Peptides against a protein of PDB entry 5HOI. Designs and how they scored, part 28

Target 1, 351 residues: chain A of PDB entry 5HOI
Amino acid sequence: FRYMPFSPAGTPFGFTDRRYLTMNEVGYVSTVKNSEQYSITVSFFDVGRFREYHFEDLFGYDLCFLNEKGTLFGQSKTGQIQYRPHDSIHSNWTKIIPLQAGERITSVAATPVRVIVGTSLGYFRSFNQFGVPFAVEKTSPIVALTAQNYRVFSVHYSQFHGLSYSLSELGTSSKRYYKRECPLPMSLPNINSDMKKDANLDYYNFNPMGIKSLFFSSYGDPCIFGSDNTLLLLSKWRSPEESKWLPILDSNMEIWKMSGGKETTDIHVWPLALAYDTLNCILVKGKHIWPEFPLPLPSEMEIRMPVFVKSKLLEENKAILNKKNEIGADTEAEEGEEDKEIQIPVSMAAE

## One batch from the design tools (peptide; aimed at target 1 I255 K285 E300 E341)

Design b1_p15_2_s1 (made by RFdiffusion4, then SolubleMPNN; from b1_p15_2, 6 letters changed)
Fold by OpenDDE base, seed 4:
Structure b1_p15_2_s1 (fold): chain B 351 residues (1-351), chain A 15 residues (1-15)
Amino acid sequence: as target 1 above (351 residues)
Amino acid sequence: SKREEFAKRVQELLS
């Protein structure tokens, strides 16, 4: 096993000089090898809201995280990170993360308020959006990170214990854990069955964990999409004893059903985000399980969540609303956590 | 529906 740099929905080079560093609901970041340097392009799906930009990368960034405010880049070996706001109002900043001998940055995440760096030795480093450090924590080896607002979903790997996950909140003064290095019931890539095709070996060498992506849902639930093409959602994470992973989508099964039961071995879902009950994804046709160039338009797959999952999400959202109303009654206006009212689409309440 | 549109896209990729 080798720790590899992970970015959400990142693709390998394969036999090409280009790859996607990351992609999500906001957009996609591509890199093209040009001799000893790279050209990076940050592209957006909402072209009316954001302007595509590019720059020359002299460092060979192999880590990336895209959000609505900027793009975080990282170089796994050197420890260099760069944050690039999408707007021209805020300045780019660069920092070197101190790495021990053989240590690698394995994942990076960025929100409008936090930057997170995870390493192969399990160093969890937190910063604000300006690169001011908050803390360094030692955890189990980090293999993947995602973040939303102040929340961080981290995936850890141990040779002895397999995959674990943490869910934490990075406040101003302290880190809170909702989940701390709990078992992650995700299937790892099966080398013997899946590696019969060279294309799968190339992907395995790029991503040994088979984590195609991880993200927070629009409701703030941790989601992970593994090599088995199953979307797992962490339900009830606010109640540590009630928290469970829900297999909310088997994408292979759904493609098969939608085909009318035809062979679909060359059609793949590439996950971007979960918005309500809709998986935003790229439909991939071909030998490779990842999107090539040009990037196909995103597709929206409606997830038929079991009624008991929809009802729980509704209850959790009502409980959040009620807690907001209770807190809003007694305590003076501490700084506006713009906890956007996630209006549950009426469609989720009707089924 | 979103499901029908997605199913159509899957069929288009199979054709």
Scores: peptide ipSAE 0.514, ipTM 0.945, DockQ to the pose 0.553
OpenDDE base, seeds 1, 2, 3, 5: peptide ipSAE 0.508, 0.508, 0.509, 0.510; ipTM 0.943, 0.944, 0.943, 0.944

Design b1_p15_2_s2 (made by RFdiffusion4, then SolubleMPNN; from b1_p15_2, 6 letters changed)
Fold by OpenDDE base, seed 4:
Structure b1_p15_2_s2 (fold): chain B 351 residues (1-351), chain A 15 residues (1-15)
Amino acid sequence: as target 1 above (351 residues)
Amino acid sequence: SKREALKKRIQELLS
């Protein structure tokens, strides 16, 4: 096994000089190899909100995380990171992460308020958006990171225990764990069955864990999309005893159904984000399971599982709140109610 | 609908 740099929905070069460093609901970051340097382009799906920009990369950034405020880049071997705000008002900053011999940055994540660096030795490093360090923690080896606001979803790997995950909140003074190195019930790539196709071997060498992406849903639930093309969502994570992974979408099955039962082995889902009850994804046609250039327009896959209840209950609760506000009831909206986990009725988890 | 759009896109990729 080799620790490889992971970025959400990042693609390999394959036989080309170009790849996607990362992509999500905000946009996509591409890199093109130009002799000894790289040209990086940060592109956005909302072209009215953001302007595409590019720069020359002399460092060979192999890690990337895109958010609504900026892009974090990392070089897995040198430990260099760079944060580039999308807005020109804020300055770019660079930092060198100290790495031990053989240590690699394996994943980076950035929110508007936090920067996170994870390593192959399990160093978890946290910073603010300006690169001011908060803490260094030793964990199991980190293989993937994502973050939303103050919350971090980390995936860990042990040769003895397989995949685990943590869910933590990075406050100003302390790190809180909701989940700490709990077993992650995600299937690893099957080397013997899937590697008969050269294209699968190239992807496995790029991403041995088969984690195509991980993200937080629009509701703040951790999501992971593995090599089995199943979207897993962590439900009830605020209640450690009740927390469970829900297989909310089999994307292969959904493509097969939508085809009318045709052969769909050459159609692949490339995950971007989960917005409410909809998986934003790229539909990929061809030998490679990842999108090539140019990037196709995103597609939307509706999820039939209990997340639909969460959307309806949120709409109903918003409608109730709006009605209460119209009636002039001075009910102090306790700021704490937005963070209440919507209970999914057990009956809808069985369909 | 989103489902109809997805179905259409999948059919376009199968054609």
Scores: peptide ipSAE 0.579, ipTM 0.956, DockQ to the pose 0.579
OpenDDE base, seeds 1, 2, 3, 5: peptide ipSAE 0.576, 0.575, 0.577, 0.578; ipTM 0.956, 0.955, 0.956, 0.956

Design b1_p15_2_s3 (made by RFdiffusion4, then SolubleMPNN; from b1_p15_2, 7 letters changed)
Fold by OpenDDE base, seed 4:
Structure b1_p15_2_s3 (fold): chain B 351 residues (1-351), chain A 15 residues (1-15)
Amino acid sequence: as target 1 above (351 residues)
Amino acid sequence: SKREEFKERVQELLS
């Protein structure tokens, strides 16, 4: 097994000189080989809110994470990271992550308030948005990271134990774990069955874990989309004993149903984000399971969440609202993180 | 509906 650099919904070069470094609901980051250099473009789906920009990459960034405030880049071998705010008001910063011999940065994540670096040796490094370090923690080898606000979803790999996950919150003074290296019930790519097609082998060599993407839902639930094209959502993660992974979507089955039961072996879902009950994705047609160039327009796939998930999300959101109302009555407003009132879409209340 | 639009896009890709 080889640790490969992972970025959410990143694509391989294949036989081309270009690939997507990452993509999500905000946009997509592409890189093009130009001799010994790369040209990086940061593109956005909301062209009214954001301006596309490009720059020359002299380092060969192979890691990327895009958020609403900026883009984090990383070079897996050298340990260089760069944060580029989308707004020109804020300065770019660069840092070298110290790596041991053979250590690689395997994943990076960035929120408007945190930068996270994970390595093949399981070093978890946290920074603020300005690259000021908070802590270094030793974990199991990190293979994927995503983050939302102060929350981090990390995927770990052990040759002995397979996949595990952690869910943590990176406060100002301390890291809190909601989940710490718990088993992740995601299927790994089956080399013997799936690798009969050259295109699958190319993708496996790029991403041996088969994690197409991982993200937080709009409700702040960890989501992962594996090689089996199943979207897993971590439900009830605030209650350690009640927490479970829910297979909320089989994308192959949904495509098959929508086709009228035709063969759909050349149609693939490429996950971007989960917004409420809707998977934002790219529909891919062709030989490769990943988007090529130009990027197709995003598609919205409605998820028939099990009634049990919708009702609990509603109950959890009501419980959060009620707790906010109770706390708001007694003590002066310490500037507690406004847990943004997750407006439950009217669509979820109507079922 | 979002589901109908998605279904149409899948059908367009199958044609």
Scores: peptide ipSAE 0.497, ipTM 0.941, DockQ to the pose 0.554
OpenDDE base, seeds 1, 2, 3, 5: peptide ipSAE 0.493, 0.493, 0.493, 0.494; ipTM 0.939, 0.940, 0.940, 0.939

Design b1_p15_2_s4 (made by RFdiffusion4, then SolubleMPNN; from b1_p15_2, 6 letters changed)
Fold by OpenDDE base, seed 4:
Structure b1_p15_2_s4 (fold): chain B 351 residues (1-351), chain A 15 residues (1-15)
Amino acid sequence: as target 1 above (351 residues)
Amino acid sequence: SKREKFKKLIQELLS
């Protein structure tokens, strides 16, 4: 096993001079190799909200994280990181992360308020959006990071214990753990079964953990999409004893069903984000399990949420309704309309 | 529906 630089939904070069460094619901970052340098392009799905930009990369950034405010780049070997705001109002900043001999940056994440760097030795480094350091913590080796607002979802790997995860909140003065290095019940790539095709070997060499992506859902739940093409969602993470991973989508099974039971071995889901009950993804057809160039348009895949996730949504909707009623409660409570059956959207009804 | 649109896209990819 080798620690490889991980970025959410990043793709290998394969036999090409170009790859995606990262992609999510905001957009996609591509890099093209030109001799000893790279040309990076930051592209957006909402072209009305954001302007595409590019720059020459003399460092060979192999790590990337895209958010709504900027793009974080990292170089796994040198420890260089760069944050580039999408707007021209805020300045770019660059920092060198001190690395020990043989240490690599394995993942980076950025939110509008935090920058996180994880390493192959398990150094977890936190910064604000301006690159001001908060803390350095020693954890198990970090293989993947994602973040939303102040929350960080980290995946760790040990040769002895396999995959674990942490869920933390990076306050101003302290780090709070909701989960600390708990077992992650994700299947690792099976070298013997999956590597019969050269294309799978190339992807395994790029991403030995088979984590296609990880993200927070629109509800702030950690999600991970592994090599088994199953979307796992961490449910009830605020309650340590109730916390569980839910397999909310088998994408291979769902594609197979939608095909009418045809062979779908050349059709792949590439995950971007989970918004409500919809997986935003790219459908990939071909030899490679990852999107090539040009990038296909994102597709919305509706998921059959497990009952436990549906119940949470119903509770959240009730809480939103109750808060609206509390703000409106100066006017006469006409008694009569209590029993309006909360129409669960037909999409959330059990077919 | 989103599901019907996605199903149609899968069918188009399999054609």
Scores: peptide ipSAE 0.499, ipTM 0.943, DockQ to the pose 0.593
OpenDDE base, seeds 1, 2, 3, 5: peptide ipSAE 0.497, 0.498, 0.498, 0.499; ipTM 0.943, 0.943, 0.943, 0.943

Design b1_p15_3 (made by RFdiffusion4)
Pose (drawn by RFdiffusion4):
Structure b1_p15_3 (pose): chain A 322 residues (1-190, 198-318, 341-351), chain P 15 residues (1-15)
Amino acid sequence: FRYMPFSPAGTPFGFTDRRYLTMNEVGYVSTVKNSEQYSITVSFFDVGRFREYHFEDLFGYDLCFLNEKGTLFGQSKTGQIQYRPHDSIHSNWTKIIPLQAGERITSVAATPVRVIVGTSLGYFRSFNQFGVPFAVEKTSPIVALTAQNYRVFSVHYSQFHGLSYSLSELGTSSKRYYKRECPLPMSLPNDANLDYYNFNPMGIKSLFFSSYGDPCIFGSDNTLLLLSKWRSPEESKWLPILDSNMEIWKMSGGKETTDIHVWPLALAYDTLNCILVKGKHIWPEFPLPLPSEMEIRMPVFVKSKLLEENKEIQIPVSMAAE
Amino acid sequence: DSIFERVMKAYKTKS
């Protein structure tokens, strides 16, 4: 099996010279093939706070993670990473991650206080926001990483367990695990979207902590999974809290559509900030549309019963209250 | 596309 470079809400090139590296509630990072180099553009949705800028990529970064304080870039092959703070007060720094034979950097993540690099051999290298290393750790092969403040949500893969996840906190003292390689019941992919699933074999469209600090993941099944009770290991449950396919179906008047798709950015309490993509492909294009907000709904709505009540989709009060 | 416009109106970002 070949591990692919992962970034949250990243898009493939397809038949174009540009794609999105990473995408969330802060903004979007795109890259354009420029003859022999690349042109990276860092954009923001709150235009008033941060200024959109661009720079020339002489290395071919294919890994990226965005937070409110800076942008982290990474190269899956050479192992070079660069952290660019949004403000000009703080300097950019660059490090090169040691990579063994065939070892690839599969995912990177950054917070205002931590920088995380994961490799295909299971190396977990952590730094502060300035590049000072804390510890190098060996774990299962990492395929996806996201972080919030001091906590890290990592997704692992092997030929035995399949997909597993670890939830840990990088405290000032030492590293503590809340969950260590527990089952991750995300649906795996089972065509026009072939380009995407070569770029992202797991179908992990994005993963992120919620605005209130709960781990979330959005697989190819277009269902938002939230980790409940992660503080008590014996009570941990993955809860499906939004069937985005059902919501588009309800808002479209019960019509089956093949051109409307959801691209996850982040979860804010009960609202999924996303990009509504119209077209044959399931990933967003250029220019990027304005973010949309989709309220989370428990998957308790049956299509056949909703069609009877309407004879937008009107929902029976008895069912809506449930 | 009327369906798509309706969907965009339903999921419009609040101010």

Design b1_p15_3_s1 (made by RFdiffusion4, then SolubleMPNN; from b1_p15_3, 11 letters changed)
Fold by OpenDDE base, seed 4:
Structure b1_p15_3_s1 (fold): chain B 351 residues (1-351), chain A 15 residues (1-15)
Amino acid sequence: as target 1 above (351 residues)
Amino acid sequence: DETFEAIKKKAARRE
């Protein structure tokens, strides 16, 4: 096994001189190899809100994370990171992450308030948006990161235990764990069955974990999209005892249904984000499971909660309604803005 | 192609 640099929805070069470093709901970052250097372009889906920009990359950035305020770049071997705000008001900054012999940056994430660096030795490094360090923590080897606001979803790998995940909040003074290195019930790529096609081997060499992307939903739930093309959502993560992964979309099955039951082995979903009840994605046709150039317009696939989850959500909604009715009129208790778990909209239950 | 375009049409963003 080799630790490879991971970026959300990043694509390999394949036989080309260009690839996507990352893509999500905000946009897509591409890199083109020009002799010994690279040209990076940061493109956006909302062209009215953002202006596309490019720059010459002399470092060979192989890690990227895009958010609404800027782009974080990283070089897995050298430990160089760069943050580039999309606006011209804030300056770019660079930093070298100290790496041990053989250590690699395996993933980076950035929010408007945090920068996170994860390594193959399990160093979790946190910074503010200006590159001021907060902490260094030793975890199991990090293979993927995403972040939203102060929350970080990290995926870890052990040769003995397989995949695990953590969900944490990076406050100003401390890191809080909601989940800490819990088992991640995601299937790893099956080397023997799936590698019969050269295109799958190229992707496996680029991404041995088969994690196509990970993100937070619009509701702030951790999501992961693996090699099995199933979207998993972490439900009830605020309640450690009740927290579970929900298979909210089998994208292969959904493509098959949309086709009218035709053969669709050459049609692939490339995940971008989960917005409400829809997976924002790129539909890909061809030998490669990833999008080529130019990037097609994003598509939306409606998520389907499993029937057993729909029934439980309906029961929970009834229980919450009943509790609200039993808590009668009297107590004006200033119960602070407890982050009410945004109920998955009942609209998903009606089909 | 036709099947792929039909899928894309079904998965188009609802404006």
Scores: peptide ipSAE 0.385, ipTM 0.888, DockQ to the pose 0.502
OpenDDE base, seeds 1, 2, 3, 5: peptide ipSAE 0.379, 0.377, 0.380, 0.382; ipTM 0.890, 0.887, 0.887, 0.887

Design b1_p15_3_s2 (made by RFdiffusion4, then SolubleMPNN; from b1_p15_3, 10 letters changed)
Fold by OpenDDE base, seed 3:
Structure b1_p15_3_s2 (fold): chain B 351 residues (1-351), chain A 15 residues (1-15)
Amino acid sequence: as target 1 above (351 residues)
Amino acid sequence: DPLFEQIKKAAARRK
């Protein structure tokens, strides 16, 4: 096993000079290799809200995180990070993260208020949006990070214990844990089955954990999409005793259903985000499980959110609406149909 | 591929 730089929905170069550094619901970041240099382009799905921009990368950034306010870049070997706001109001900043011998930055995340750096030795480094450090914490080796507002979802790896996760909130004065290095029930890539296809070997060498992406849902729940093409959602994380991972979508089964029950072995889901009850994704046709260039328009796959998650989200939304109504905003509550029983996919109900 | 276009149409964004 080797620690590789991870970015959400990042793609390998393969046999090309170009790849996606990251992609999500906001947009996609591409890099093109030009001799010893790279040209980076930050592109957006909402072309009315954001302007595409590019720059020359002399450092060879291999880590990226895109949010609505800016892009964080990182170089896994040198420890260099750069934050680039999308607007011209805020300045770019660069910082070098001190790395020990053999240490690598394995993942980076950025929100409008926090920057997070995780390393192969388990150093968790937190900063504000201006690169001012808050703290350094020693954890198990970090393999993936995502963040939303003040909340951080981290994935850890141990050779002895496999995958674990943490869910934390980075307040102004302290870090709060909702979950701390709890077991993550995600399957690792099966080297012996997956290596039969050359395209899977190239992807495995790029991403040995098989984590295609991780994100927070629109409701602020941690989500992870593994090599098994299953979307896992962390439910009830505010209640430590009730918290569980839910398999909310088997994307292979949904493709199979959409095909009318035909073989779809060359059709792949590439995850971007979870918005309400829909997985925002790229549908990929071909040998490679990742999107090529040009990037297709995102597709939406309906998820079957468990009734108890839907009800709790409806209660939280009603509580948010009631708080908005106490502030004097007349928002008509659309009475959506409550009662459709969620069939767990037969593949997941048969285990 | 007609099958891929069918799936893309089924997974098209709800307008």
Scores: peptide ipSAE 0.404, ipTM 0.889, DockQ to the pose 0.554
OpenDDE base, seeds 1, 2, 4, 5: peptide ipSAE 0.399, 0.398, 0.400, 0.402; ipTM 0.892, 0.892, 0.893, 0.889

Design b1_p15_3_s4 (made by RFdiffusion4, then SolubleMPNN; from b1_p15_3, 11 letters changed)
Fold by OpenDDE base, seed 1:
Structure b1_p15_3_s4 (fold): chain B 351 residues (1-351), chain A 15 residues (1-15)
Amino acid sequence: as target 1 above (351 residues)
Amino acid sequence: DEIFEQIKEKFRRRK
């Protein structure tokens, strides 16, 4: 087994000189080989909010994470990381992460307030947005990271236990765990069955875990999209005993239904983000399961969540609150922390 | 590809 650098929705070079380092709901980062150098372009879907920019990469960045404020780059072998704000007000910064012999940076994540580095030896390194270190923690080997605000979703690999996950909050003085190295019910790619097509072997060599992407939903729930093309959402993560992975979308089944039951072996969903009840994705046509160049416009796939869509429950709770306010009950609207997990009525969980 | 166009019509494109 070889640890490979992981970035959310990153693509291999394949037979080309170019690839996507990462893509999400904000945009996409591409790199092109220019002899011994690389040219990196940071592109955005909202062209009115952001301006595309490019730079020459002399280091060969193979890790990337894009957010609304900047882009984090990493080099898996050398330990170099660079943060580039999208604005011209804040300066770029570069840092070398100390690596042991044979250690690799396997994943990086960045929010407007945190930078996270995970390694093949399980070193979890946290920084602020200016590259000031907070802590170094030793965990099981990290294979993937994503982050939203102060929250980090990490995927770990053990030779003995397979895949696990952690969910943590990175405060100013402390790290809190909501989940710590719990079993992740995601299947690894099967080399013997899935690798019959050369295109699948190329992708496996790039990403041996088969994690196409991981992100937080618009509700702050951890999401993962594996090689089986199933979107898993971690529900009830604030309640340790109630927490469960929900298979909220089988993208192969949905494409098959959309075709009218025809063969769709050359049509693929490439995940970007989950916004409410809608998967943002690239619809891919071709031999490769990943998008080529130029990048197609993002598409939205409606998810029939078997769980009461937190949106409908939020709308219903807002409608109930508005009705209570019309009835003149002086119930002080405690600005109840927006983070209270909406209880699904038991009657609706049984259908 | 008619199947691919049929699927594209069922996706909401982000503008």
Scores: peptide ipSAE 0.430, ipTM 0.906, DockQ to the pose 0.477
OpenDDE base, seeds 2, 3, 4, 5: peptide ipSAE 0.427, 0.419, 0.423, 0.419; ipTM 0.905, 0.894, 0.894, 0.894

Design b1_p15_4 (made by RFdiffusion4)
Pose (drawn by RFdiffusion4):
Structure b1_p15_4 (pose): chain A 322 residues (1-190, 198-318, 341-351), chain P 15 residues (1-15)
Amino acid sequence: FRYMPFSPAGTPFGFTDRRYLTMNEVGYVSTVKNSEQYSITVSFFDVGRFREYHFEDLFGYDLCFLNEKGTLFGQSKTGQIQYRPHDSIHSNWTKIIPLQAGERITSVAATPVRVIVGTSLGYFRSFNQFGVPFAVEKTSPIVALTAQNYRVFSVHYSQFHGLSYSLSELGTSSKRYYKRECPLPMSLPNDANLDYYNFNPMGIKSLFFSSYGDPCIFGSDNTLLLLSKWRSPEESKWLPILDSNMEIWKMSGGKETTDIHVWPLALAYDTLNCILVKGKHIWPEFPLPLPSEMEIRMPVFVKSKLLEENKEIQIPVSMAAE
Amino acid sequence: SKHEKLYEEVKELLS
């Protein structure tokens, strides 16, 4: 099996010279093939706070993670990473991650206080926001990483367990695991979208902590999974809280559509900030549309019953209250 | 509301 470079809400090149590196509630990072180099553009949705800027990529960064304080870039092959703070007060710093034979950097993540690099051999290298290393850890092969403040949500893969996840906190003292390689019941992919699933074999469209600090993941099944009771290991449950396919179906008047797709950015309490993509492909294009907000709904709505009540989709009060 | 905005956005896409 070949591990692929993962970034949250990243898009493939397809038949173009540009794609999105990473995408969330803060903004979007795109890269354009420029003859032999790349042109990276860092954009923001709150235009008033941060200024959109661009720079020339002489290394070919294919890994990226965005937070409110800076942008982290990474190269899956050479192992070079660069953290660019949004404000000009703080300097950019660059490090090169040691990589063994065939070892690839599979995912990177950054917070205002931590920088995380994961490799295909299971190396977990953590730094502060300035590049000072804390500890190097060996874990299962990492395929996806996201972090919030001091906590890290990592997704692992092997040929035995399949997909597993670890939830840990990088405290000031030492590293503490909340959950260590527990089952991750995310649906795997089972065509016009072949380009995407080569770029992202797991179908992990994005994963992120919620605005209130709960781990979330959005697989190829277009269902938002939220980790409940992660503080008590014996009570941990993955809860499906939004069937985005059902919501587009309800808003479209019960019509099956093959051209409307959801691209996850982040979860804010009960609202999924996303990009509504119109077209044959399931990933967003250029220019990037304005973010949309989709309220979460428990998957308790049956299409056949909803069609009877309407004879936008009206929902029976008895069912809506449930 | 958020629901009404999403409905309008979906209708614009269906147009």

Design b1_p15_4_s1 (made by RFdiffusion4, then SolubleMPNN; from b1_p15_4, 8 letters changed)
Fold by OpenDDE base, seed 3:
Structure b1_p15_4_s1 (fold): chain B 351 residues (1-351), chain A 15 residues (1-15)
Amino acid sequence: as target 1 above (351 residues)
Amino acid sequence: SKREAFKKRIEELLS
């Protein structure tokens, strides 16, 4: 096993000179290899809100995280990171992360307020949006990171214990854990069954964990999408004893149902984000499980979230609205229809 | 609906 640089929804080069470094609901970052250099393009889905930009990459950035305010780049071997705001008001900054011999940056994440760097030795480094360091913590080896506002979802790997996860909040003075290196019930890629197709071997070599993406939902719940094409959501994470992973979508099953029961083995979901009850994704047709160039338009897959998740999200939204109303913000509550029974897929109800 | 739009996109990809 080798620790590989991970970015959310990043794609391999394959047999091409180009790949996606990352993609999410905001946009997509591509890199093209030009001899010894790379050309990076940061593209957006909302072309009215953001302007596409490009730059020459002399460092060979292999890590990326895109948010609404900027793009974080990283080089896994050298430890170089660069943050590029999308606006012209804030300056770009570059920093070298000190790495030990054989250590790699394995993942980076950025929010409008935090930058996070995780390594193959389990160094968790936190910064503000200007690259000012807060702390260095030693954890189990980090294989993936995502962040929303002050919250960080980290995935860890041990050869002895498999996958674990942490959920933390990076306040101004201290890190709070909601979850600390708890078991992550995600299936790893099965080398023996899936590697019969050359395209799957190329992807496994690029991403041996099979984590296609991880993100926070619009409600701030950690989500992970593995090689099994199941979307897992961490429910009730604020209550340590009640917290559980919910398989909220089997994307292969949903594609099969939508096809009318046809063979759909060449149609793949590439996850971007979860907004309310909708998975934003790229539908990919072909031999490769990842999107090629040009990037297709995102598709929206409706998720029949379990009723108890929907009700709790509605209660949390009502509580947030009530707190906003106590602060004097007149926001009209749209009365959303509460009572549609969410059919749990029969494959998940058959325990 | 979102479901109908998604279904249509799957049908387009299977054609």
Scores: peptide ipSAE 0.504, ipTM 0.941, DockQ to the pose 0.593
OpenDDE base, seeds 1, 2, 4, 5: peptide ipSAE 0.502, 0.503, 0.503, 0.503; ipTM 0.941, 0.942, 0.940, 0.941; seed 2 fails the geometry check

